Peptides against a protein of PDB entry 3ESW. Designs and how they scored, part 3

Target 1, 322 residues: chain A of PDB entry 3ESW
Amino acid sequence: NNIDFDSIAKMLLIKYKDFILSKFKKAAPVENIRFQNLVHTNQFAQGVLGQSQHLCTVYDNPSWHSIVLETLDLDLIYKNVDKEFAKDGHAEGENIYTDYLVKELLRYFKQDFFKWCNKPDCNHCGQNTSENMTPLGSQGPNGEESKFNCGTVEIYKCNRCGNITRFPRYNDPIKLLETRKGRCGEWCNLFTLILKSFGLDVRYVWNREDHVWCEYFSNFLNRWVHVDSCEQSFDQPYIYSINWNKKMSYCIAFGKDGVVDVSKRYILQNELPRDQIKEEDLKFLCQFITKRLRYSLNDDEIYQLACRDEQEQIELIRGKTQ

## One batch from the design tools (peptide; made by RFdiffusion4, then SolubleMPNN)

Design b1_p8_2_s4 (from b1_p8_2, 5 letters changed)
Fold by OpenDDE base, seed 5:
Structure b1_p8_2_s4 (fold): chain B 322 residues (1-322), chain A 8 residues (1-8)
Amino acid sequence: as target 1 above (322 residues)
Amino acid sequence: DLIEKALE
């Protein structure tokens, strides 16, 4: 009896698809109860939920994308991308163009566009006066600063002239297009929006140990790629654990299509205790939020994303990230 | 909540 392997394969594929789709159906009452109990009893879980409510959707704003594209020097950016692509990109296929674009955006952002701000310059003394600034602490925003989603303002006194300079920590990325300065929070916030404005699949990665960065889904590499605007870094997930010898406990990625624990990509050594939540509860939480984010998607979209998720999990287990 | 990482 010639085993019809093709028929068997088709049947298995159907069963597999049905199985995958079943995982993304509306949560059962018991899962809803578990979720509610978890977020109300575990502070870390509540934090992840709160972050997801903002970070997963805030960057999907067409008006913001337009403003970004109108603000950036697109002629310069594409000129540089085209130059690099023309050298060797043709041999690798058209999908590599987006990798060149992201690399140029990293260069452009750090070198031409945005500035790191440990301490602000004195508003009175002018440029290159940050060395004279002494921190006095932080306070709430004033009426003007409050217009730009400012949670805190750092206050500095100039040792030379004695005047006070305010450094508002703006969360409005459109305001950051004007201010052009900040620390890793402002860098990652605006850079995430910039990448999204080019129609790319991007996640915001939150590290519990006071750092943030991006991930970009490369169609060329067919995986999520580490992107840190502060470091002008592309595909170097090891820089924190290895180069910085940073100790870390959690790295959580937030995107429009899901929330994912990506700790295994970045925590390569010196792992801190993961004692904020049970591992099973964190996994459940991320999956639950991911399901909710995908409720409006069709079966084909859900299946494709699920396949991507599985490949990512395999990659994380195998340690294939460079 | 913004991240406060300082320059090395």
Scores: peptide ipSAE 0.060, ipTM 0.813, DockQ to the pose 0.010
Fold by OpenDDE base, seed 1:
Structure b1_p8_2_s4 (fold): chain B 322 residues (1-322), chain A 8 residues (1-8)
Amino acid sequence: as target 1 above (322 residues)
Amino acid sequence: DLIEKALE
């Protein structure tokens, strides 16, 4: 019996693909019940769901992308990218160009475009007056501030002139293109949009211990790459645990195609108790949300993403990003 | 290390 190995291989590939695709079929009633019970009974799960409803989709706005690209100095950016890319001599292939682009965007954003704001400058005294500002507390937005998805406004009094300066914590990234200042939240919010505006695969990473950053999927490296706009950091996931000696419990990545627990990439030491949710329930939650986000995708897209997910999980288990 | 500096 001439065993047609080619036919067997094809059948195995089809069966494997079907198996993978079966995981992304519409949720069974039992899974829906489990999901509903989880988000209603576990506060952390509810928080992850709430974040996913915003962060997974908000940046997929073509109008916003156009506004971003019109606002940035693209001539400067591409000049610098071309300069760095030319040094490589194309030896590493064309896909490396995108890595250079992201690195330049990090430089441009931190050095030329956006400003860190611990305390605002006095609106009356002008630039470099933040040292004279005393915090008075926080309050809700006024009518104007409310137009730009502002939940909180920090209030400061100038010790020099006595005037009040408001620092609204805007969540509208388009408003941030105007204000060009903030803390990690504003930095990550706008920078995520910037990367998305260049057509890149980007995730927003939320750390429970009051920090946020991005991940970019590098076609050159064929993996998710740590990107922190605040630190002008590319592919340095260790900076929090090692350099900062930061204690952390959860890092959750939010993207258009899924929600992923990426804690293993960033929590290398000083792990805090993971007591907010059962590990099995968190895994289920992330998979369930991811499944829902992919309902509109075709079988080929689902399969490609599933393969990418598998590679990422292997990477996370091994603790090797290189 | 802006965040670290801000936390110190």
Scores: peptide ipSAE 0.025, ipTM 0.692, DockQ to the pose 0.010
Fold by OpenDDE base, seed 4:
Structure b1_p8_2_s4 (fold): chain B 322 residues (1-322), chain A 8 residues (1-8)
Amino acid sequence: as target 1 above (322 residues)
Amino acid sequence: DLIEKALE
């Protein structure tokens, strides 16, 4: 009787794996047609696709990782991580160490490394002169700024000296290691790269209502964890809806292994109309892109990721009931 | 499109 149960369990597991893997097979012609029609007819879908083409892969650059690690004060970071880790009486080698690392990286990034820029300091008057700056508008990048993936440059005039200061909105995260200033876009961009440089699983979360943040997959917590570098926030997905009373419609997470609608994690109240795309089409789109991102993975990798996805979906459903 | 909003 025991042999039969083990055999049945093995058979069921094989069938289940095969079923899961079947969902990640090459897209059928009908799915390709649906996808093409969706991205050509729906602007929101096109935007999600465009973002996925960049955000899902750009941070997986070993050269960038090396530059980041060479730029950060690793001695300070690990000293602080070790200190906090030891205070809580944890043994070395526990998965929880990575949570301490991410928390220290949040601290280090906000307190020691990067600066929030409402307005730039005057290039002529020096530090702490942003209060004297008047916005004149935005323009395209010059030839030098264009080298660093700059789409827009904000222009400011100093009320004291009359000089013009440029605040280029760089999308090159390596340039941000030099400039060390920006708004949520620059913060999230560079911080995503920083986390990736430590070998962590990270997603970039885009909110339609002009905010961006990260998610880190904690092996200790065995789930995706909210991470906002601007707020030095770890595992506080409620801060936007509850603390800020922010109205939101969409939160989409972009990672190397998939695109996921994570709106349910962050939109707890004050939900705006989700009228940019049909829910079924958004689900299809995210699944389709995710499937494409996994085409080169083996069956075991696909299965493990599918299990993670399922667990996340369960979490997202349960979270609304709390 | 760089997300511009200042943290309120």
Scores: peptide ipSAE 0.062, ipTM 0.810, DockQ to the pose 0.011
Fold by OpenDDE base, seed 2:
Structure b1_p8_2_s4 (fold): chain B 322 residues (1-322), chain A 8 residues (1-8)
Amino acid sequence: as target 1 above (322 residues)
Amino acid sequence: DLIEKALE
């Protein structure tokens, strides 16, 4: 009996695909109960869920993408990308081109477009007056500021003229295209939208210890790549643990297609206690939210994403991308 | 809001 190894291989591949797909079927009643109990009883879990409800979907707005592309100097960006791409000589074409695009967007955003704002300039005294500004505290937004998803306004007094300057912490990334200033929150928010506007697979990474950045899925590197707009950083996940000597407990990535604990990519040393949730419960939570985000996808899309997820998990265990 | 400063 000539064992048709090709037929067996095909059958095994089908069975494997079916097995993978079975993991993304509708949650069992027990899983729903576990999820509800977890988010009701664990504040960290509730926070992760709340963030996922916003960060996983908010950037998938075609009207925002159009506004971004109309606002950026695309001619300059693509000119610079083309120039760098022409030097590379790689045959990967569009795959490596996209890495150059992200690198140029990092440059453009930090150097030409957006500004770091530790303290605002005085509205009365003009540019380069932030040194004269004293923080008075924070307050709620006024009626105008509230139109742009503003939760908090920092208040500053000018030591020179005595006038008050308001620094609203806008969460509307379209407003940030106008203001073009902020801290890591505003930087990451708008930069995430910018990357999404170019049709890229992007995740927003939240660190519990008050920093945020992006990940971009590089088709050239075939992995998620660290991207920090504040640092103009591409593929340098070590900068926080090593360069900053930052102590961290959790890094959670939020994307359209999933929520992933990426702590292992960024926490290389100085790990803080992970005491906010049980590791098994966090893993369950991220997987459960990821399943929900994929409910509308077809079997092929689910399978491709599941393969990507598995490869990322292997990468995170091996630590090879550092 | 206390937000971390970028180093670069």
Scores: peptide ipSAE 0.023, ipTM 0.702, DockQ to the pose 0.010

Design b1_p8_3_s1 (from b1_p8_3, 5 letters changed)
Fold by OpenDDE base, seed 2:
Structure b1_p8_3_s1 (fold): chain B 322 residues (1-322), chain A 8 residues (1-8)
Amino acid sequence: as target 1 above (322 residues)
Amino acid sequence: DKLLEAIK
């Protein structure tokens, strides 16, 4: 009996695919109950869910993508990308080109487009007057500021002229295209939208210890790549733990197709206690939200994403991408 | 991060 090994291999691949797809089927009633109980009883879980409801979907707005592309100096960006791409002579073509694009977007955003704002300049005294600004506290938005999804306004008094300057913390990334200033939140928010506007697979990474950044899925590197707009950083996940000597407990990535605990990529030393949720419950939560985000996808899309997820989990366990 | 406070 000539065992048709090719037929067996095909059958095993089909069975494997079916097995993988079975994991993304409708949640069992017991899983729904577990999810509801977890979100209702654990504040950290509730926070992760709340963030996922916004961060996983908000950037998938075609009208916003158009506004971004109309606002950026695309001629300059592509000129610089083409120039850098022409130097390497890599055969990977389009795949490596996208890495150059992200690197140029990091440069352009930090150097040409956006500004770090620790303190605002005085609205009366003009540019480079932030040194004269004293914080008075924070308040709610006024009627105009409220139009741009503003939750908090920082209030500053100028020590020179005595006038009040408002620094609204806008969450509307389209407003940030106008203001072109902020801290890590505004930087990451707008930069995430910018990357999405180029059709890239992007995740928003939340760190519990008050920092945020992006991940970009590089087709060239075939993995998620650390991207920090504030630092003009590409593929340097170690900068927080090593360079900053930052203590961290959780890093959670939020994307269109999933929520992933990426703490192992960024927390290399000085790990803080992970006491906000049980590890099994966090894993369950991220998987459950990920399943929900994929409910509308076809079997092929689900399978491809599941393969990507598995490869990422292997990477995170091995620690080899550093 | 105030952005995350607005999402809570």
Scores: peptide ipSAE 0.020, ipTM 0.673, DockQ to the pose 0.012
Fold by OpenDDE base, seed 3:
Structure b1_p8_3_s1 (fold): chain B 322 residues (1-322), chain A 8 residues (1-8)
Amino acid sequence: as target 1 above (322 residues)
Amino acid sequence: DKLLEAIK
């Protein structure tokens, strides 16, 4: 009897798929207990959970995507993308077009659209007056500011005219389309939404040491790519540890399909103590949240994402992105 | 006044 190796291989692939899918079934009671205990007893875990409840879903808003696309100069953006694609893209295939798009969006956002705000300009004296502004502290939002998910307002006094200028820290990314200014939080918040509005697969990366950025899943590169709107940076995960000599402990990526510890991608040197949670507990937490985020997906989607996750884990272990 | 401060 000729051994049908093709049949055996097919059977093994089915069994393997079933095994992978079994990991994404409803959590066992013991896992639920572990999760509940972890988030109730560990502040870092509670913070990660809280962030996941917002960041993993907030940008999946078709109404917001429409507003973004109506606000951006799409003609300029696509003109520039097409120009760069025409030079190099045909040799590399169609999938590289999205990389050119993200690079142009980085350029457009930093150069043409958004502004970094160390201090606001004086509302009375006008443009380029931030040098005259003295911080007085922070306060809660007023009635108007509260409409745009504002947690805090920075207060500044002009040394020239004596007037008070308010710098609300808005969390509503639609309001940021109007204000066009902020720090890394506002930059990353709006830029994440912008990327999502083009139908891209995007994660929000939170660094415990007061920075935030994005990751984009490149179909061309077949991996998650570092994207920092503040720096107009594409695929430069080393900029924090090496260029800035920044000390860091945790980098956590939040996306619609999962929460992932991406610290190994960005923390290349100057690692701070990872003492906020046990490594096993953090791994469990991220996997548990990821599992919950995928509960509504079909078996094929779950399997595809699981394969992608495995490739990312291999990448993170190898420390090679290219 | 942390320049890199994320919105909390």
Scores: peptide ipSAE 0.054, ipTM 0.825, DockQ to the pose 0.011
Fold by OpenDDE base, seed 5:
Structure b1_p8_3_s1 (fold): chain B 322 residues (1-322), chain A 8 residues (1-8)
Amino acid sequence: as target 1 above (322 residues)
Amino acid sequence: DKLLEAIK
């Protein structure tokens, strides 16, 4: 009896697809109850949900993308990408072009466009006066600052002239195109939007221990790639745990298509206690939010994303991130 | 919010 392996393979594939699709169907009543109970009883879960409601969709704004592309020096960026691609990219195929683009955007953003702001310059004394600034604390935004989704304003006094300088922590990334300064929050916020404006698949990664960065899905590498605009870093997920010797507990990635615990990619040593939520509840929460984000997608899209998810999970288990 | 510290 010639076992028709092709027929068996086709049947298995159909069954597998059906199985995968079944996981992304509308949540059962019991799952909804579990979700509601979890977010109402666990503060960490509520935080993840709140972040997802903002970070998963806020960057999918065509008007913002247009403003970004009009603001950046695209001629310079593409000139540099083309130069680097011409050297080595032809041998690796067209998909590598996006990796070169992201690398140039990292360079351009850090070197040419945005500035790190530990302390602001004095508004009265002018440039290069941050050394004279003393922090006085933080306060709420004024009427003007409130127009740009400002949660807090850091207040500084100049030791030289005695004047007060305000450093608003703007959450409006369009305002950041003007101010062009900040810390990891502003850097990651605007850089996430920049990457999205080029039509790339991007996630915002939140670390509980006061850092944030991006992930870009490389079609060339066929995986999620660590991207930190502050560090001009591409595919170096180890920098926090190894280079900085940072202790961390949670890294959560937020994208338009899902919420994923990516802690295993970045927490390589010195893991802090994961005591904010049960592991099973966190897994459930991320999956539940991911399902909701995918409810409008067709079966083919759901299946393709599910395949990507499985590959990522395999990668995270195997520790194959270089 | 937790994103206020300077990266060393």
Scores: peptide ipSAE 0.066, ipTM 0.836, DockQ to the pose 0.011; fails the geometry check
Fold by OpenDDE base, seed 1:
Structure b1_p8_3_s1 (fold): chain B 322 residues (1-322), chain A 8 residues (1-8)
Amino acid sequence: as target 1 above (322 residues)
Amino acid sequence: DKLLEAIK
């Protein structure tokens, strides 16, 4: 019997593709019940769901992208990218250009554009007066602040002039293009939007232990790359666990195409108890949300993303991010 | 270096 190996291989590939695609079909009733029960009974699950409802889609706003691109000094950015690319990039191929772009955006954002704010300057005394500011606590936004998705306002009193200065914690990244200051939340929020505005695949990473950063999918490296705007850091996932000796329990990445537990990429030591949810339930939750986010995608897109997901999972299991 | 915390 002449075994047509080519035909067999084709059939196997089709079956494999169909198998992968079957995982992204509409959830069975039992899965829906499990999901509903999980998010209603587990606070951490509810939190992840709530974050996904915002973070996975909010940055996919063409109007915002236009505003960002109009606000940034694109001439400076591309000048610097071109300069670095001209040195070594041509030998590595065109895909590396995007890595240079992200690195320049990190530089530009930290050095030229945005400011870290432990305490605000006094609105009366002017620049470099934060040392005179005493925290009085936090309160809700006023009518003006509420226009920019502000949930909390930190209140400070100037020890020099006695005036009150408000530091609203804006969630509207467009407002942050104006204020150009904040802490890790504001930094990551706006920087995520900036990267998205260049058409990049970006995820927002939430760490339970009060830090946030980005991941960018590098076509050159063919993997998700750690990006922290606060640290001007590219591909240094170890900085938290190793350099900072930070203790962490959960890192969850939120993107338009999925929600992924990326804890294994960042929690290299000093792991805190992961007691907020059962591991199987967290895996289920992330997969379920991811499935929902992909419902509108075609089979080819689903398959490509599924292949990417598989490679990422392999990477995370092996602990080989570099 | 410094721990970057203080998420809003």
Scores: peptide ipSAE 0.053, ipTM 0.822, DockQ to the pose 0.012

Design b1_p8_3_s2 (from b1_p8_3, 6 letters changed)
Fold by OpenDDE base, seed 5:
Structure b1_p8_3_s2 (fold): chain B 322 residues (1-322), chain A 8 residues (1-8)
Amino acid sequence: as target 1 above (322 residues)
Amino acid sequence: SKLEEAIK
C-alpha cells in the first residue's frame, strides 16, 4: 500500500486551513458578551479598544499618502536607496530593497526632515532660543489649533523677552508635515504615515511607559521589524530594555490587520507588573479586535495573515536567536 | 517623557 503522502499532506493542509478559518468566523454571542463586559469593566481594555479604533485605520488614507509623497524629497530618498542597494542588495535579492528604503526613510526623517522639540524656540526671539524657554504648564487648544486634532498645548515663557510661545501637540500628521517638529508622539505618528504612504505594512506600537514606535513587516526578513524614527533604529528591539534599562509592562502593536501584544519582543529585562488586565483577557481582547478587523477579508487573505501571526507567535516564544 | 531624559 503505497501511502500517498502527497494526498495525506493535501488533506491535512485543507483541514488545517479550515481550522484556522474557523477561528476568524463571526464571533459567537458568548464572545461578544465577554468582549462587552471586558471593555466596560476594565479600563486598560477600554484603552486598547479606543486606541485600536484610531490607530488601526487612521493611516489608511489615500489622500494623506499623496500629500506625504508630494512633500518628501523622493528624488533624494530613492537616489540614496539605489546607491546602498547597488553595493550589496543584488546578492540578497530584490526583497531587500524595501529594507534599504525603510533605513533611508529613517535617515532622511531624522537628519533632513523632522526635528526633536524638547522646548520650542521663542516665537519672538527666533531660532535656537529654546534654552531661554521656561515651561508654564499645559492648556487646551485654541480655535485654530483645534482644527488639527490638538489635545493639549504646552505653554512656554521666554526668559529673554518675556513673550509666551505655544507648543501645540498636534495629532494631525498632515499638520506635522508643516510643523516638522515634536517628541516621540509626533515622530511616531508622522513616520507611521510616511511608511504607510510607501505601501508598507506597518504597525504602531504603544508602550504603557510613555514611549511609542513602529514595526514594519519585512518581506526580506519575513518578520516584523522594530523601527524607531526617534532613534533612527532598525531591528533593534533591545534598545529600550537593555540600552536604556527601561522598565516596561506592556507593548501593544496596532495595525490595519490586527492588534498584537508584542511585549515579549521588547521587554527583555526589568519587567514591571502586568496587573492592568488578566493575561487571558488581554489575549482574548487582542484576538477579538483582530478578528473584527479581518471580517471583510476573503478566506485566502485570512489564512495568509493567520500563518504570519503564527510565525510571529513562534518568534516571540523562542526569542530572537541573535 | 522618559525618552527626553534618556537622550540627554
Scores: peptide ipSAE 0.028, ipTM 0.726, DockQ to the pose 0.011
Fold by OpenDDE base, seed 2:
Structure b1_p8_3_s2 (fold): chain B 322 residues (1-322), chain A 8 residues (1-8)
Amino acid sequence: as target 1 above (322 residues)
Amino acid sequence: SKLEEAIK
């Protein structure tokens, strides 16, 4: 009896696919109850859910993508990408081109497009006057600022002229294409949209200890890659724990296809207590939200994403991307 | 970076 090993392998693959797909079927009533109880009783879980409702979907806006692409100097960007790709990229295959694109977008964004704003310049005294600005506190947006999803406005007084300058913390990334300034929140918000506008798989990473950055899925590296627009950083997840000596407890990645605890990628030392939620409950929460985000996907899409998720989990356990 | 200064 010649064992048809090919037939057996095909059957095993089908069974494996079916097994994986079974995990993404409609949640059981018990899972729904657990989810509802968790988000109603745990503030951290409620926060993660709230962030997912915004961050997982807001950047999937074709109108915004068009506005971004019309606003950026695409000729300059692609000229620089083509130049770098022509040096070394041909040996590595076509997939590396996207890594060069992301690296150029990091350069372009930090060097040519966007500005860090610790304190605003005085609206009356003009450029390079931020040193003369004293913070007075924060207030709610006015009627004009409210049009651009502004929750908070920082108020500054000029020590030289005495005039008040408003620094609205806009959450509308299209407004940020105009203002071209901010802190880590504005940087990450707009840069996430920029990467999405090029058709890239991107996640927004929230750190509980007041920082935010991106991850990009590199087809060349076949993994999620750390991307920080503020630092012009590509594939340097260690910069926070090692270079900054930052203490951190949670890093959560939010993308259109899932929510993932990526703390293990970034928290290499100086780990703060993870006391906001039980580890099992956080894992459950992220998986449950991820499952919901994938409800409209077909079986092949679900399977491919599940394979990607498994590979990422293996990576995060092994710590090999350092 | 200015970010390192803001986070310290």
Scores: peptide ipSAE 0.027, ipTM 0.739, DockQ to the pose 0.011
Fold by OpenDDE base, seed 4:
Structure b1_p8_3_s2 (fold): chain B 322 residues (1-322), chain A 8 residues (1-8)
Amino acid sequence: as target 1 above (322 residues)
Amino acid sequence: SKLEEAIK
């Protein structure tokens, strides 16, 4: 009896796909109850949900993408990308070009476009006067600042002229294209939008210990790649734990297709207690939100994303053993 | 931010 191995393989593949797809079906009533109870009883879970409602969708705005592309010096960017790409002897059309693009965007953003703001310059004294600024505290936004999703305004007094300078902490990334300054929050917010504007798969990574960065899905490397605009860093997930000796408890990635605990990628040492939520509940929460984000996708899209998720989970397990 | 103190 010639075993039709091809027929068996096809049947197994169909069954496997059906099995994977079954995990992404509409949540059972019991799962909905568990989810509701979790987000109502656990503050960390509520925070993750709240962040997902914003960060997973806000950057998928075609109007914003157009504004970004109109604002950036695309001629300079592509000139530099093409130069570095050609220098390394790559042929046109290789998936690696996108990695060069992201590296140039990191360079361009840090060196040419955006400014780190520990303290603002004095509005009266002009440029390079931040050294003369004394913090007075924080205030709520005024009527103008409130138009740009401003949650808080830092207030500074100039030691030289005595004038007050406001540093609004804008959450509107389009306003950040104008202001071109901020800290890790503003940097990551606008840079996430920039990467999205080039049609890239990007996640916003929130660290509980007051830092944020991006991940980019490299088609060349076939994985999520660490990207930190503040550090001009590409594929250096170790910089926080090793180079900075930073203590961390949670790193959560937020993207259009899912929410993922990526702590294992970044927390290599100095792990703080993970006491905000049970590990099983965090896994459940991330999976539940991810299912919701994928409800409108077709079976092929769901299957491809599930395969990518599995590969990432394998990577995250193996990375701890190196 | 705590990050600003660590980069100094």
Scores: peptide ipSAE 0.024, ipTM 0.714, DockQ to the pose 0.010
Fold by OpenDDE base, seed 3:
Structure b1_p8_3_s2 (fold): chain B 322 residues (1-322), chain A 8 residues (1-8)
Amino acid sequence: as target 1 above (322 residues)
Amino acid sequence: SKLEEAIK
């Protein structure tokens, strides 16, 4: 009896797929209880859940994507992408084109579009007057500022003219297309939306130690790629731990398809104590939220994402970007 | 970068 090895291999692949899919079925009662207890008793877990409810879905807004694409200088962007792509001898249709697009978007955003704002310019004295601004503190938004998801307004007094200038910390990324200034929060918020508007797979990375950035899934590199709009940085996950000597404890990535602890990608040295949650509980939490985010997906989509997740976990364990 | 300088 000739053993049909091809038939056996196909059967094993089917069984493996079924096994993977079984992990994404409706959560067992015990898992739901564990989840509820964890988010009720652990503040860090509650924070991760709260962030996931916003960051995993907020950028999947087609109306916002249209507004972004209408606001950006697409002619300039694509001209520059095409120029650099052609210069490196790539043929049309290569997956690497998207990497060039992201690199140009980083350039365009930092150099042509958005500004870093430590202190605002004086609204009366005009441009380049931030040096004359003294912080007076923060207050709640006024009636106009409240229209744009503003939680805090920083107040500054001009030492030259004595006038007050308001710097509202807007969370509405559409308002940021108008204001075109901020710190890491505003930069990452708007830049995440920009990348999403081009149809890219993007995650928002939250660092507990007051920084935020993006990850982009490169189809060419077949992995998640570090992207920091503030630094015009592409694929430089080491910049925080090594270049900045930043001490960090947690980096959590939030995307439409999952929540992932990406700390191992970014925390290469100067690790702070990871004492906010048990490692097993954090792993459970991220997996549980990820499972919920995928409930509407079909079996093939779930399986493809599970394979991608496995590859990422292997990468994170090896500490090597392939 | 300005951010790198602010974190040092």
Scores: peptide ipSAE 0.029, ipTM 0.751, DockQ to the pose 0.011

